# Ledger of designs, part 328: peptides against a protein of PDB entry 6RGO

Target 1, 392 residues: chain A of PDB entry 6RGO
Amino acid sequence: MALKLLGFNQDATCFSVISSNKGVTIYNCDPFGKCFELEKSTSNDEELDFLVEMLFSTSLIAVVDKTIGASKRKKLKIVNTKRKATICELTFPHEIMDVIMNRKIICVVLKSDQIFVYDISCMKLLRTIDVRGEKLKSTSKFRNSEAVGDIGVRVSLSTDNNSILCYSSYSKSDKENAPLNDIVVFDALKCIQINVLPAVHQSNIVCIACSPDGMLMATASEKGTIIRVFKTIDTENDEPILVNEFRRGSRPSRISEMKFNHDNTLLACVGESDTIHIFALPVTTTEADANEDDTLQQSSHSLSSSINGLQYISKGLANRFGKIIVSKIPTQSQQRHVAYIKIPENAKYRIGFPKDTTNTIHICGEDGNYLVYSIPRNEVGPCTLVKSNTFD

## One batch from the design tools (peptide; made by RFdiffusion4, then SolubleMPNN)

Design b2_p27_6_s3 (from b2_p27_6, 11 letters changed)
Fold by OpenDDE base, seed 1:
Structure b2_p27_6_s3 (fold): chain B 392 residues (1-392), chain A 27 residues (1-27)
Amino acid sequence: as target 1 above (392 residues)
Amino acid sequence: MEVELTEEQLKELQELLKEAEELEKKR
């Protein structure tokens, strides 16, 4: 059977799939099993396409049927899975491209590069963000959107109640072909722009991940070779703080999904490559508990080892595109612990981090595998398979 | 774009959101 992955919920307790024969199925991760099924309404052999966003392990889902006709692609259904009934339906002027939610906010991304932000508690519209309209105030020409393929506005939302929304925006350039390589950080509750990160990549951003607490953001371009991690809110001299820069690989490969774990110690990425990569993040010690006291006189043995830290200041990027102020990545220790999982070539996988086990990752594949891996803490190497299940 | 919920729809939605908040407090 052809499976299409929809992804994990916010805490990786459930994942959603499309089965060509059954429609949408939601699986519980532990105990593993089907928890909900949305039957196919039509007997047509049309390739099923859906958006499904689940609110944690609750009976609340947002559903968009993208399979049949332009009208359904513009409809968001809020569904109670326990009652198997639609609570409400919202209609949009354009096709829905993405839906994200937390306990406070639901965001709907349209093909028009508009983001509709709602208070989930009453489905009241809080804000319409027009990513193109913001550009048009600087550049008079509507980009004919029809010809630009798989490049649209990308979004990520914090899973906490702070509801930090990160989205890709068009760089301020007089060029008709400005890339989607800016990031806007937005307080979705207050409807306030918090920060703007200009030109975080040279090309269009195709993947964004916000940390659960909204304090970090990861970005990847269409090249997918470099992942950048920024602070979302904090700035240094009004400039973006680059916390980490990771190399996924030497070959270009699209990243489809990135996720932080719940304590911001790990960033995972998956895409078209045969490898899920897991990067260790530096623990941001909040400066709070620098209590003065423990004067332990550990002896000053001056191992003056002249580690010529090759400041690979990539001098070459500075000249032609505006100051990507790569803030000085502090020369933190060389040991970026990287873990990996090998996956079948051409199998699409999705990733999730469970809340209770910070060194565990859940993955599921269009090959019908649900896999739980343990992530090594103190070594670079493969993840260890802990549990496996199959689904159809 | 906008939707007005009935009192019944609003109540059902709020009950599901309360479930999400209660799940967070138990973990």
Scores: peptide ipSAE 0.575, ipTM 0.945, DockQ to the pose 0.849
Fold by OpenDDE base, seed 3:
Structure b2_p27_6_s3 (fold): chain B 392 residues (1-392), chain A 27 residues (1-27)
Amino acid sequence: as target 1 above (392 residues)
Amino acid sequence: MEVELTEEQLKELQELLKEAEELEKKR
């Protein structure tokens, strides 16, 4: 049967799939099995498409029927899976492109490049972010809306209660085709813009990941060759906001998903390539309590590649948005993966990090495989398969 | 864009969110 992956929940305890014959199925990871099924409402042989976001391992899901010809592409359903009932339905003026949630916030991304931010506890609208409207305020040229490229606003939300929202925005360029290569960092609870990272890539951003705590963000462009990791908040210390630059590969390949593990020590990426890449993040040891004696030489080879080369040329033009000149990090200082998983070239995979095991990754494929891998700690190499299950 | 929830819908939503908070405290 044709399977389409929707992805893992926030803690990788469940994943969602579309089966052409059944509709949406949610699987529990451990013990492995079906936990919920949404039956197909129509007998038509139309290719099913859905968005499904689950609130951790709870009975709360957000569902959008994106099936072609469906009048439902503008409708968000909040569903109780225990009751198999819709709690509420929201209708939007445009097609829903993405939905993300945590325990506090739901964000709905529209094809209009609008982000609707809701308080999940009452479904009250907190903010409408108009990413196009911000561009139009900066550029006197009305673009005709017909640049319907496959390139929309990308979003990621912290899984914690801080509810840090990262989204792609249009660079301030006089060019009629300004790319979606800025990042905005937004406190979704307070409805305050925290930061703006200008021109983080040369082309449109197609993938964003926020860390669980909202302190880090990873970005990838259409090229998918370089992944950049940033701090979301400027620290009072003169520390660079660009923490890491990783090289996924030499050939262009779309990255479809990135995720941090729960302790911000690992970043995984998956996409159209035959390889899931896992990168190690430098542990920022806060130098606080280096007092007492305990000589346990944990040879944590901190790959503290001293990124000495980020000369902040602070040219003193006091423009309100600090030009983070992402100096091209020399290709020699780009960190490679620490670990990898080989996957079938023709199968789409999704990734998740379980909360309880920081060195474990969950993956699932449109080939019907659910796989658990152990990530090597001490050596650069392949991940080890620990558990496998199949699903239809 | 906006939805007014009934008291019943609001209560059901809040019960599920409470379950989410209780699951986090048990882990």
Scores: peptide ipSAE 0.577, ipTM 0.946, DockQ to the pose 0.888
Fold by OpenDDE base, seed 2:
Structure b2_p27_6_s3 (fold): chain B 392 residues (1-392), chain A 27 residues (1-27)
Amino acid sequence: as target 1 above (392 residues)
Amino acid sequence: MEVELTEEQLKELQELLKEAEELEKKR
């Protein structure tokens, strides 16, 4: 059967799949099993496509039927899975591209590059963000949406109640084809822009992850070779703080998903490559409790693996592009993965971090595998398989 | 874009959101 993965919920307790024969199925991770099925409404052999966002382990889901039919692709259904009933339906002027939620907010991303922000408690519209309309002066024609692939506004929302929304925005460059390479950080509750990170990549941003607490974000471009981690709210001299720069690989490969673990100590990424990469983040000690004297010698064992990688010092082209405010971490200080999982090259996988076990990762594949891995703490190496289940 | 919920729809939505808050307190 053709399976299409929709992904994990916020705490990786459930994951959603589309089965060509059954429609949408939600699986519980522990105990492993089906917890909800949305039956296929049509007898047609049409390729099923859905957006499904689940609110943690609750009976609340947001559903968009993206199957053939321009009217359905514009409808968001809020569904009670326990009753198998629609609570309410919202209609949008354009096709829905993405839906994200937490306990306070629903964000709906449209094909028009608009983000609709709702109070989940009453489904009241709090804000419409027009990611194109901030370009008021450039008569940039509609990018012919037919020929340029899956490049649109990307969003990520903190899973906490602070509801920090990170989204990709168009650079202020007067070029007709300005890239989606800026990030805006937005307080979704107060409807206030907190921060703007200009030109975080040279090409369009295709993947964003916000940390659960909203204090960090990770970004990847179409190249998928470099992942950057920034502080979301904090600035240094009104400039964005780059915390980490990770190298996934030397070869271009699309990153489809990134996730932080619950304590912001790990960042995982998955995509078109045969490898899930896991990176370690430095523990940001908040300087608050620096009263006690204890001289813990942090032995920074710099594992200087001297890879004699060719110094292509392309000195020359720095002059003409305006100050890329993001201080690039020198290529020599780019960190690699601390752990990895090998996956089938042709299988799409999704990732999730459970809340209760910071060194465990959940993964699921379109091959019908649900896998739980343990992440090594003190060594660089492969993750260890702890549990496996299959689904259809 | 906007929807006016009935009192019944609003109550059902708030009950499900309360479930989400209670799940967070049990962890």
Scores: peptide ipSAE 0.579, ipTM 0.946, DockQ to the pose 0.858
Fold by OpenDDE base, seed 5:
Structure b2_p27_6_s3 (fold): chain B 392 residues (1-392), chain A 27 residues (1-27)
Amino acid sequence: as target 1 above (392 residues)
Amino acid sequence: MEVELTEEQLKELQELLKEAEELEKKR
């Protein structure tokens, strides 16, 4: 059967899939099994497409029927899975491209490059962010929106209650072809822009991940060769703080998903390549416990890959218009993965980090495999398969 | 874009959100 992966929930306790014959199915990860099924409403041989966003392991889901020809592509349903009932339905002026939520906020991304931010407790609209409207204030010409192919606004939301929203925005370029290569950091609760990271890549950003606490953000462009990790809120000399630059590979390959683990020590990425890459983040020791004198020279052979390449985004190429181009970190300071998983070629996989086991990763494939891997701590190498299940 | 929820819909939504908060406290 043709499966299409929708992904894991925020804590990787569940994942959702589209089955061509059944519709949407939600699986529980442990114990493994079906927990919800949304039956196909139409007998047509149309390729099913859905968005499903879960609120953790609760009975609350947001569903969009994106099936071609469906008038429902503009409709968000909030569903109680336990009751199998729609709580409410929201209609939008444009097709829904993405839906993300946490315990406080639901964000709806439209094909119009608008982000609708709602208080989930009452479904009240808090803010409409118009990413195009900001571009149009900077660009004299309305571009016909039709020629924007598979490149839209990307979003990521912190899974905590701080509700830090990161989204891609158009660079302030007078060029008709301004890329979606800026990042805006937004407090979704207060409806305030916190930060702007200009030109974080040379091309459009196609993948964003916010850390669970909202303190870090990872970005990848259409090239998918370099992943950059930034602080979301903090700035140095009014400049974005680049924490890490990771090299996924030498060949261009689209990254479809990135995720941080729950303690911000790992970043995983998956996409069109045969390899899931897992990168180690430097543990920011909070300076708090510097007081206790205990001289235990445990020679932690920290893989001191020289983190001395905290390259300040040097003001080097301030073009006359104050645009900071994130300088390419020299290829020598680009960190590689610490761990990897080989996946079947051309299989689409999704990733999730469970909360309770920071060195475990959940993956699921359109091949019908749900796999749990252990991540090596002290060496660069393959992850070890711990558990496998199949789904249909 | 906007929806006005009934008291019953609001109550159901708030019960599910409370479940999400209770699940976080059990971990």
Scores: peptide ipSAE 0.583, ipTM 0.948, DockQ to the pose 0.879

Design b2_p27_6_s4 (from b2_p27_6, 12 letters changed)
Fold by OpenDDE base, seed 4:
Structure b2_p27_6_s4 (fold): chain B 392 residues (1-392), chain A 27 residues (1-27)
Amino acid sequence: as target 1 above (392 residues)
Amino acid sequence: MEVELTEEQLKELQELLKEAEEELKKL
């Protein structure tokens, strides 16, 4: 059967899949098993496509039927899975591209490059963000809608109640085809723009991850060779703070998903490559006043690489040729993965970090594998398989 | 784009959100 992965929920306690014959199935991770099924409404051999966003381990899901030919691609359903009932339905002017939620906010991304932000408690519209309208204010020319291939607005939302929304925006370039290479940081509750990170990559951003607390974001371009991690809110001299630059590889490969673990110590990425990469983030030990006394000599050679904050001097010297010169971070500051998982070539995988264990990662594949791996902390190497289950 | 929820729909939605807030307090 063809499986299509929808992904894990926010705490990796559940994952959602599309089965060509069954429709949408939600699996619980522990104990492993089916917890919800949404039956296929049509007998046609149409390739099923859905968005399903689950609110943690609750019975609240947002569902979009994206199946080709369906007028339903513009409809968001809020569903109670215990009752198998639709609570409410929202209709949009354009096709829904993405849906993301936390306990306070639901965001709906449209093919029009609009983001609708709702208060989840009453489904009241708080804000419409028009990313194209922002571009048009910065650039006198419309991007023709036909050149909207696989490159749309990307979003990520913090899983906490602060509800920090990160989204890709169009750079201020006089070129008709300005890339989606800016990041906007937005307080989704207050409806305030907090920060703008200009030209974080040379090409379009195709993947964004926000940390659970909303203090960090990870970004990857269509090249997928470099991942950058920034502070979301904090700035130094009104300039964006680059915390990390990771090298996934030397060969171009699309990154489909990135996630932080719950303590912001790890970043995982997955995509078209045969490898899930896991990177270590420096723990910002705020050295609060550790008083003098206790002499415990444990000679753990922690490689405290004091990453002096390389101020990413975005000397956007707009050279006369309209090339945004992203300042070349010295290749010497680029870190490699600390851990990895090998996956089958051409198998699409999704990733999740459970909240209970900071050194565990959940993965699921379109090959029907649900796998739990332990992440090594003291050595660079492969993750260890702890649990395996299959689904259909 | 906008939806006006009935009191019953609001109550059901708030009950499910309360479950999500209670899960947050257990951790």
Scores: peptide ipSAE 0.566, ipTM 0.940, DockQ to the pose 0.836
Fold by OpenDDE base, seed 3:
Formats: C-alpha cells, sequence, structure tokens
Structure b2_p27_6_s4 (fold): chain B 392 residues (1-392), chain A 27 residues (1-27)
C-alpha cells in the first residue's frame, strides 16, 4: 500500500502517515506504536492527501483533508484525538497549503499566498499576512494555479513560546515574475515584523526551518545545493546575519525538510537525494560562563572559518541596492556535512530531533521504516543506527 | 477565516493547551 509521510511533531515524539486504506495514522516513537487513527471517510479509491499538525505529544491536532475533489481542502479541523472529536472547524476562502503550530499560535497558509495567524487558545485571528502585498491586488493575474507547481509561500514557526514565524516573500523587483526569495521574520504573538532578509537565494525558496528558540533560520532554494543559516534578529554587535553557508551537494536536488536540533548545534536536511545531511553549527559561546578552571583541552578545532570575505558594503550603498546579505562567500568556505544517513532512492523521508538527546535523529520513510540514528560527535562520517521499527 | 467558539469549545481547547504547557514543565 502507498504510504505518504506527513512528518514528525515538534519534539519528534510522534509522526503521522497517510495509509491509502486506513486514512491518517499517528505513531508514537517511544514506546513505538499507533497512538491515533483517523479513518477514511470516503470509500473512493482517490489518493488521500492530508495535512496533520500535532501539538507536541498532546491530544490536539489540526487536520486538513486535501484529497483531490474533496470540498474539505478549505477547512481546518481542530481535533481532540483522545475524544476522537472535532473541537472546531475553520473555513478559508482558498485551499490550505500548510498549517503550523506551537503552544501559542496556529499559522494557516493558503494557496492565495496569505498567512492567517491565530491565537490557539481561542482561535482568534491575530493577523492576516498578504505575502503578494498590496501592489499585486490590482493585477488580477492570478497566475493560473495549475502552472504554479510546488512554488508557494513557505513557513516555519519556532517551537518555543516566542513564536517566531519565518516565511518566504516575493522580491520587490518590478519583474512580473518576482521570485519567492525574500525571507520575512515575524513575531506571531506581537504581530510585528522583526526583519526582512532580501534575496537570500537567486531562485525561489522551497524550504525554511526556524530553530526551536527562533534565533536561527535555515533556507534552501529550488537548487537545494546551498543551505544558508541566518540570525532572525539583527544583533547590535555588527555581527553578520548570515552565520553559515552549507553545501548539501553539487547536483541540484530538492530539499523537502530541514530541522534544527533542540540546542541549535545541528541542522539536518532531507529531500529527493539518497542522503540525509547533518551540519554542525558553531556554538555561540555566550561569554557569560568564563568562570572556573577545568583545563580539559577539548581541542574543539574552532572551525573559525575566517569569514573575512564578508565585505561590509558600507551603510550608504545598502539603501540603493537592497541589502546584499549574500556576499559572495568564496566557494571554498562552504562547510560540508559532519554526518550523513543513506536512505533508499526514491523513498521520501521525514526528519525530527528529539528534545532529550541532541545527538539523536529520528527519521521515517514512505517505505514503512522508522529509524533512530546516533550522530557522531568527533568524526565526520555516517550516523549509527540505534533503533528500527516498521509501520504499515 | 474567523470562528467564534462556544464556551464548551473554548474550555475543551484550553484543557488541551494546559496539557501541552504541563508537558513543557516536565521537560
Amino acid sequence: as target 1 above (392 residues)
Amino acid sequence: MEVELTEEQLKELQELLKEAEEELKKL
């Protein structure tokens, strides 16, 4: 039977799958087993498609039936899995493309490039973000939504209570075909724009990850060869907003998902390639704990990649050329993965980082494998398989 | 777009969110 992966929850304690015969199943990771099942409401041999966003390990899920021909593609259901009951249903003017949540916020992304931000505690609308902006309201050229392939607004939300929302936005270029290559950083609680990162890639952004604390974001374009990591907030210390640039590969390959681990030390990516890549982030030593004496020569080879190549384009040019945040980082300074997992070709995988173990990664495949890997700390190499389970 | 929740729906939603906040305190 064809499985379709929906993904892990925020802390990788659960994952959700679509089974063609059963509908939506949620699995618990430890102990491994089915924890919830949403039965298929239709006897039709239609390919099932769903969005399911789970609030951590709780009985709260958001569900969208995206099945082709379903009138439900515009409906968000908030479901209590313990009661098997719908708490409430929201109807949208357009098809729901994505749903993301944390303990404070639900964000709903529509095919109209609108993001609806709700207070989860009362389902009150806090903000509607129109990513196309006011300028495009006059040009009734809805790009025929059929030719807009998988290019849409991408979102990621911090899993913490700060509720930092990162989303892709259209470049302000007067070109009729402006790419989705800007990033907006938004405080979803306060409903304020924190930052705008213009032209972070040359092509559309297809994947975004926010760190759990909302301090970092990772971005990948349609090429999927380079991953960029940015600070979400401008620091007073003239520190570069671009903190890392990673090379996933030389060949174009779509990245479907990226995740930070809980302590922002690792970034994993998965997609159409046979390899999950794990990158090490530099630990920002906050200078605070420069106390006691323990002379353990951890030869942390500070890969002080001398980011000497960030030419500070002086403040004066930044007004005329939108902040070229992407200095030409010399191709030699692109960090490679520190660890990897080989996955079957053509199998879609999802990734998650458990909260309790910074050097463990959970993965699940449309091949019916749930796998737990240990990430090597001191060596560049393959991850070690620790646990395996199968699901149907 | 907007939904007005009943008192019962609000209560049920708040109970589940309380579970999520209690889990955060155990971690």
Scores: peptide ipSAE 0.563, ipTM 0.939, DockQ to the pose 0.877
Fold by OpenDDE base, seed 1:
Structure b2_p27_6_s4 (fold): chain B 392 residues (1-392), chain A 27 residues (1-27)
Amino acid sequence: as target 1 above (392 residues)
Amino acid sequence: MEVELTEEQLKELQELLKEAEEELKKL
């Protein structure tokens, strides 16, 4: 059967798939099994396409029927899976491209490059963000960007209650074809823009991940060779703080998803390549609990390979046009993966980090595999397969 | 773009959100 992956929920306790014959199925990870099924409402042999966003392990899901020819591509349904009932339905002026949620906020991304921000508790509209409108304040011409169907606004939301929204925006350039290579950091609860990271890549941003706490953000461009990690809120001399620059590979390959683990120590990425890459982040020791006392001399020669993460304060070189350009970390300072998983070529995979274990990753494939891997701590190498299940 | 929820819809939505907040306290 043709499977299409929708992804994991925020804590990787569940994942969603589309089966061509059954419709939407949600699987529980532990114990492994079907927890919900949304049957196909139509007998048409049309390729099913859906957006499904699940709120953790709850019976709350957001559903969009994106099936070609469906008038439903503009409709967001909030569904109670336990009752198999629609709580409410929202209609939008344009096709829904993405839906993200946490315990406080739903964000709906439209094909018009608009982001609608809702209070999830009452479905009240808090903000409409017009990413094109912000571009037009800088550039007089409405380009009908109808033609480039694959380049749209990308979003990520913190899974905590702080509700930090990161989204891609158009660079301030007099060029009619300004890339989506700026990032805006937005407090979705207060409806305030916190930060703007200009020109974080040379080409359009195609993938964004926000950390669970909203303090970090990872970005990848169409090239998918370099992943950059920034602080979201903190700035240094009004400039963006580049924490890490990771090299996924030398060959261009699209990154489809990135995820931070629960404690911000790992970043995983997946895409069109045969490899899931896992990168180690520097532990930001919060300066707080340097209480003096416990002298215990345990001489564990931890070979702290001094990852002299030279925090190259990337002084944004203002180019001749007053644009801050995120300076490249020298190629010698580019970190590689600490761990990897090999996946079948041409199989789409999705990734999730459970909250219970910082060194475990959940993955699922359109090949019908759900896999749990252990991530090595003290060595660079392959992840170890711990558990495997199949689904249809 | 906007939706007005009935009291029943609002109550059902708030019950599901409460489940999500209770799961956060168990971890």
Scores: peptide ipSAE 0.556, ipTM 0.938, DockQ to the pose 0.840
Fold by OpenDDE base, seed 2:
Structure b2_p27_6_s4 (fold): chain B 392 residues (1-392), chain A 27 residues (1-27)
Amino acid sequence: as target 1 above (392 residues)
Amino acid sequence: MEVELTEEQLKELQELLKEAEEELKKL
């Protein structure tokens, strides 16, 4: 049977799949098993397509039937999985492209490049963000939506209650085909724009990940060769802070998903390549606990691998036209993966980090494999398979 | 775009959100 992966929930305790014969199935990771099934409402041999966003391990899901039929693709259902009942239904003017949530906020992305931000507690509309309308203030011409394939607004939301929303926006270039290569950081609770990161890639952004705490954001372009990590809120001299630049590979390959672990020490990426890459982030030593006096001289020879490669972004020429050229980290200072997982060629995989273990990753494949890997801490190398399960 | 929830729908939604907040306190 053809499986289509929908992904993990926020804490990787569950994952969702589409089965061609059954509809939507949600699996629990531990103990491994089916926890919910949404039966196919129609006997038609139509290829099933759904968006499903689950709120952690709860009985709350958001569902969009993306199967053929323009009316259904505009409907968001909020479903109680325990009752197998729809709580409410929202209809949108355009096709829903994405849905993301946390304990406070639901964001709905439309094919119109609009983001609808809701208070989840009452389904009240807090804000409509019009990413095209922001462009129209700078450029008079609509993109013909028909000519640009799978390129739309990308979003990511922090899993914490701070509800930091990161989204791709159109560059302020007068070009008819301005790329979606800017990032906006938005406080979804206060409905305030916090930051704007201009031209973070040369081409359209196709993948965004926000950290669980909303303090970091990872971005990848259509090339998928370089991943950039930025601070979301913090700025230096009103300029965006680039924390890391990672090289996934030399060959172009689309990244479909990125995730931070719960302590912001690791970033994983997956996509069309045969390899899941895991990158180490610098541990931000919070200066706070410098006060306790205690004398333990243990001379652990820390391998001072000279991470001298934090070249401060030298004051690059502020060219008179206010284009913050995100100074490219020299290709020599681009960090590689610290760990990897080999996956079958052409198998689509999804990734998740469990909350309880910072060095474990959950993965699931359209091949029907659910796999748990241990990530090496002190060595660059392959992850070790800890657990495997199969699903249909 | 906007939906007015009934008191029953609001109560059911708030009960499920309370489950999500209680999970956060167990960790």
Scores: peptide ipSAE 0.564, ipTM 0.939, DockQ to the pose 0.871

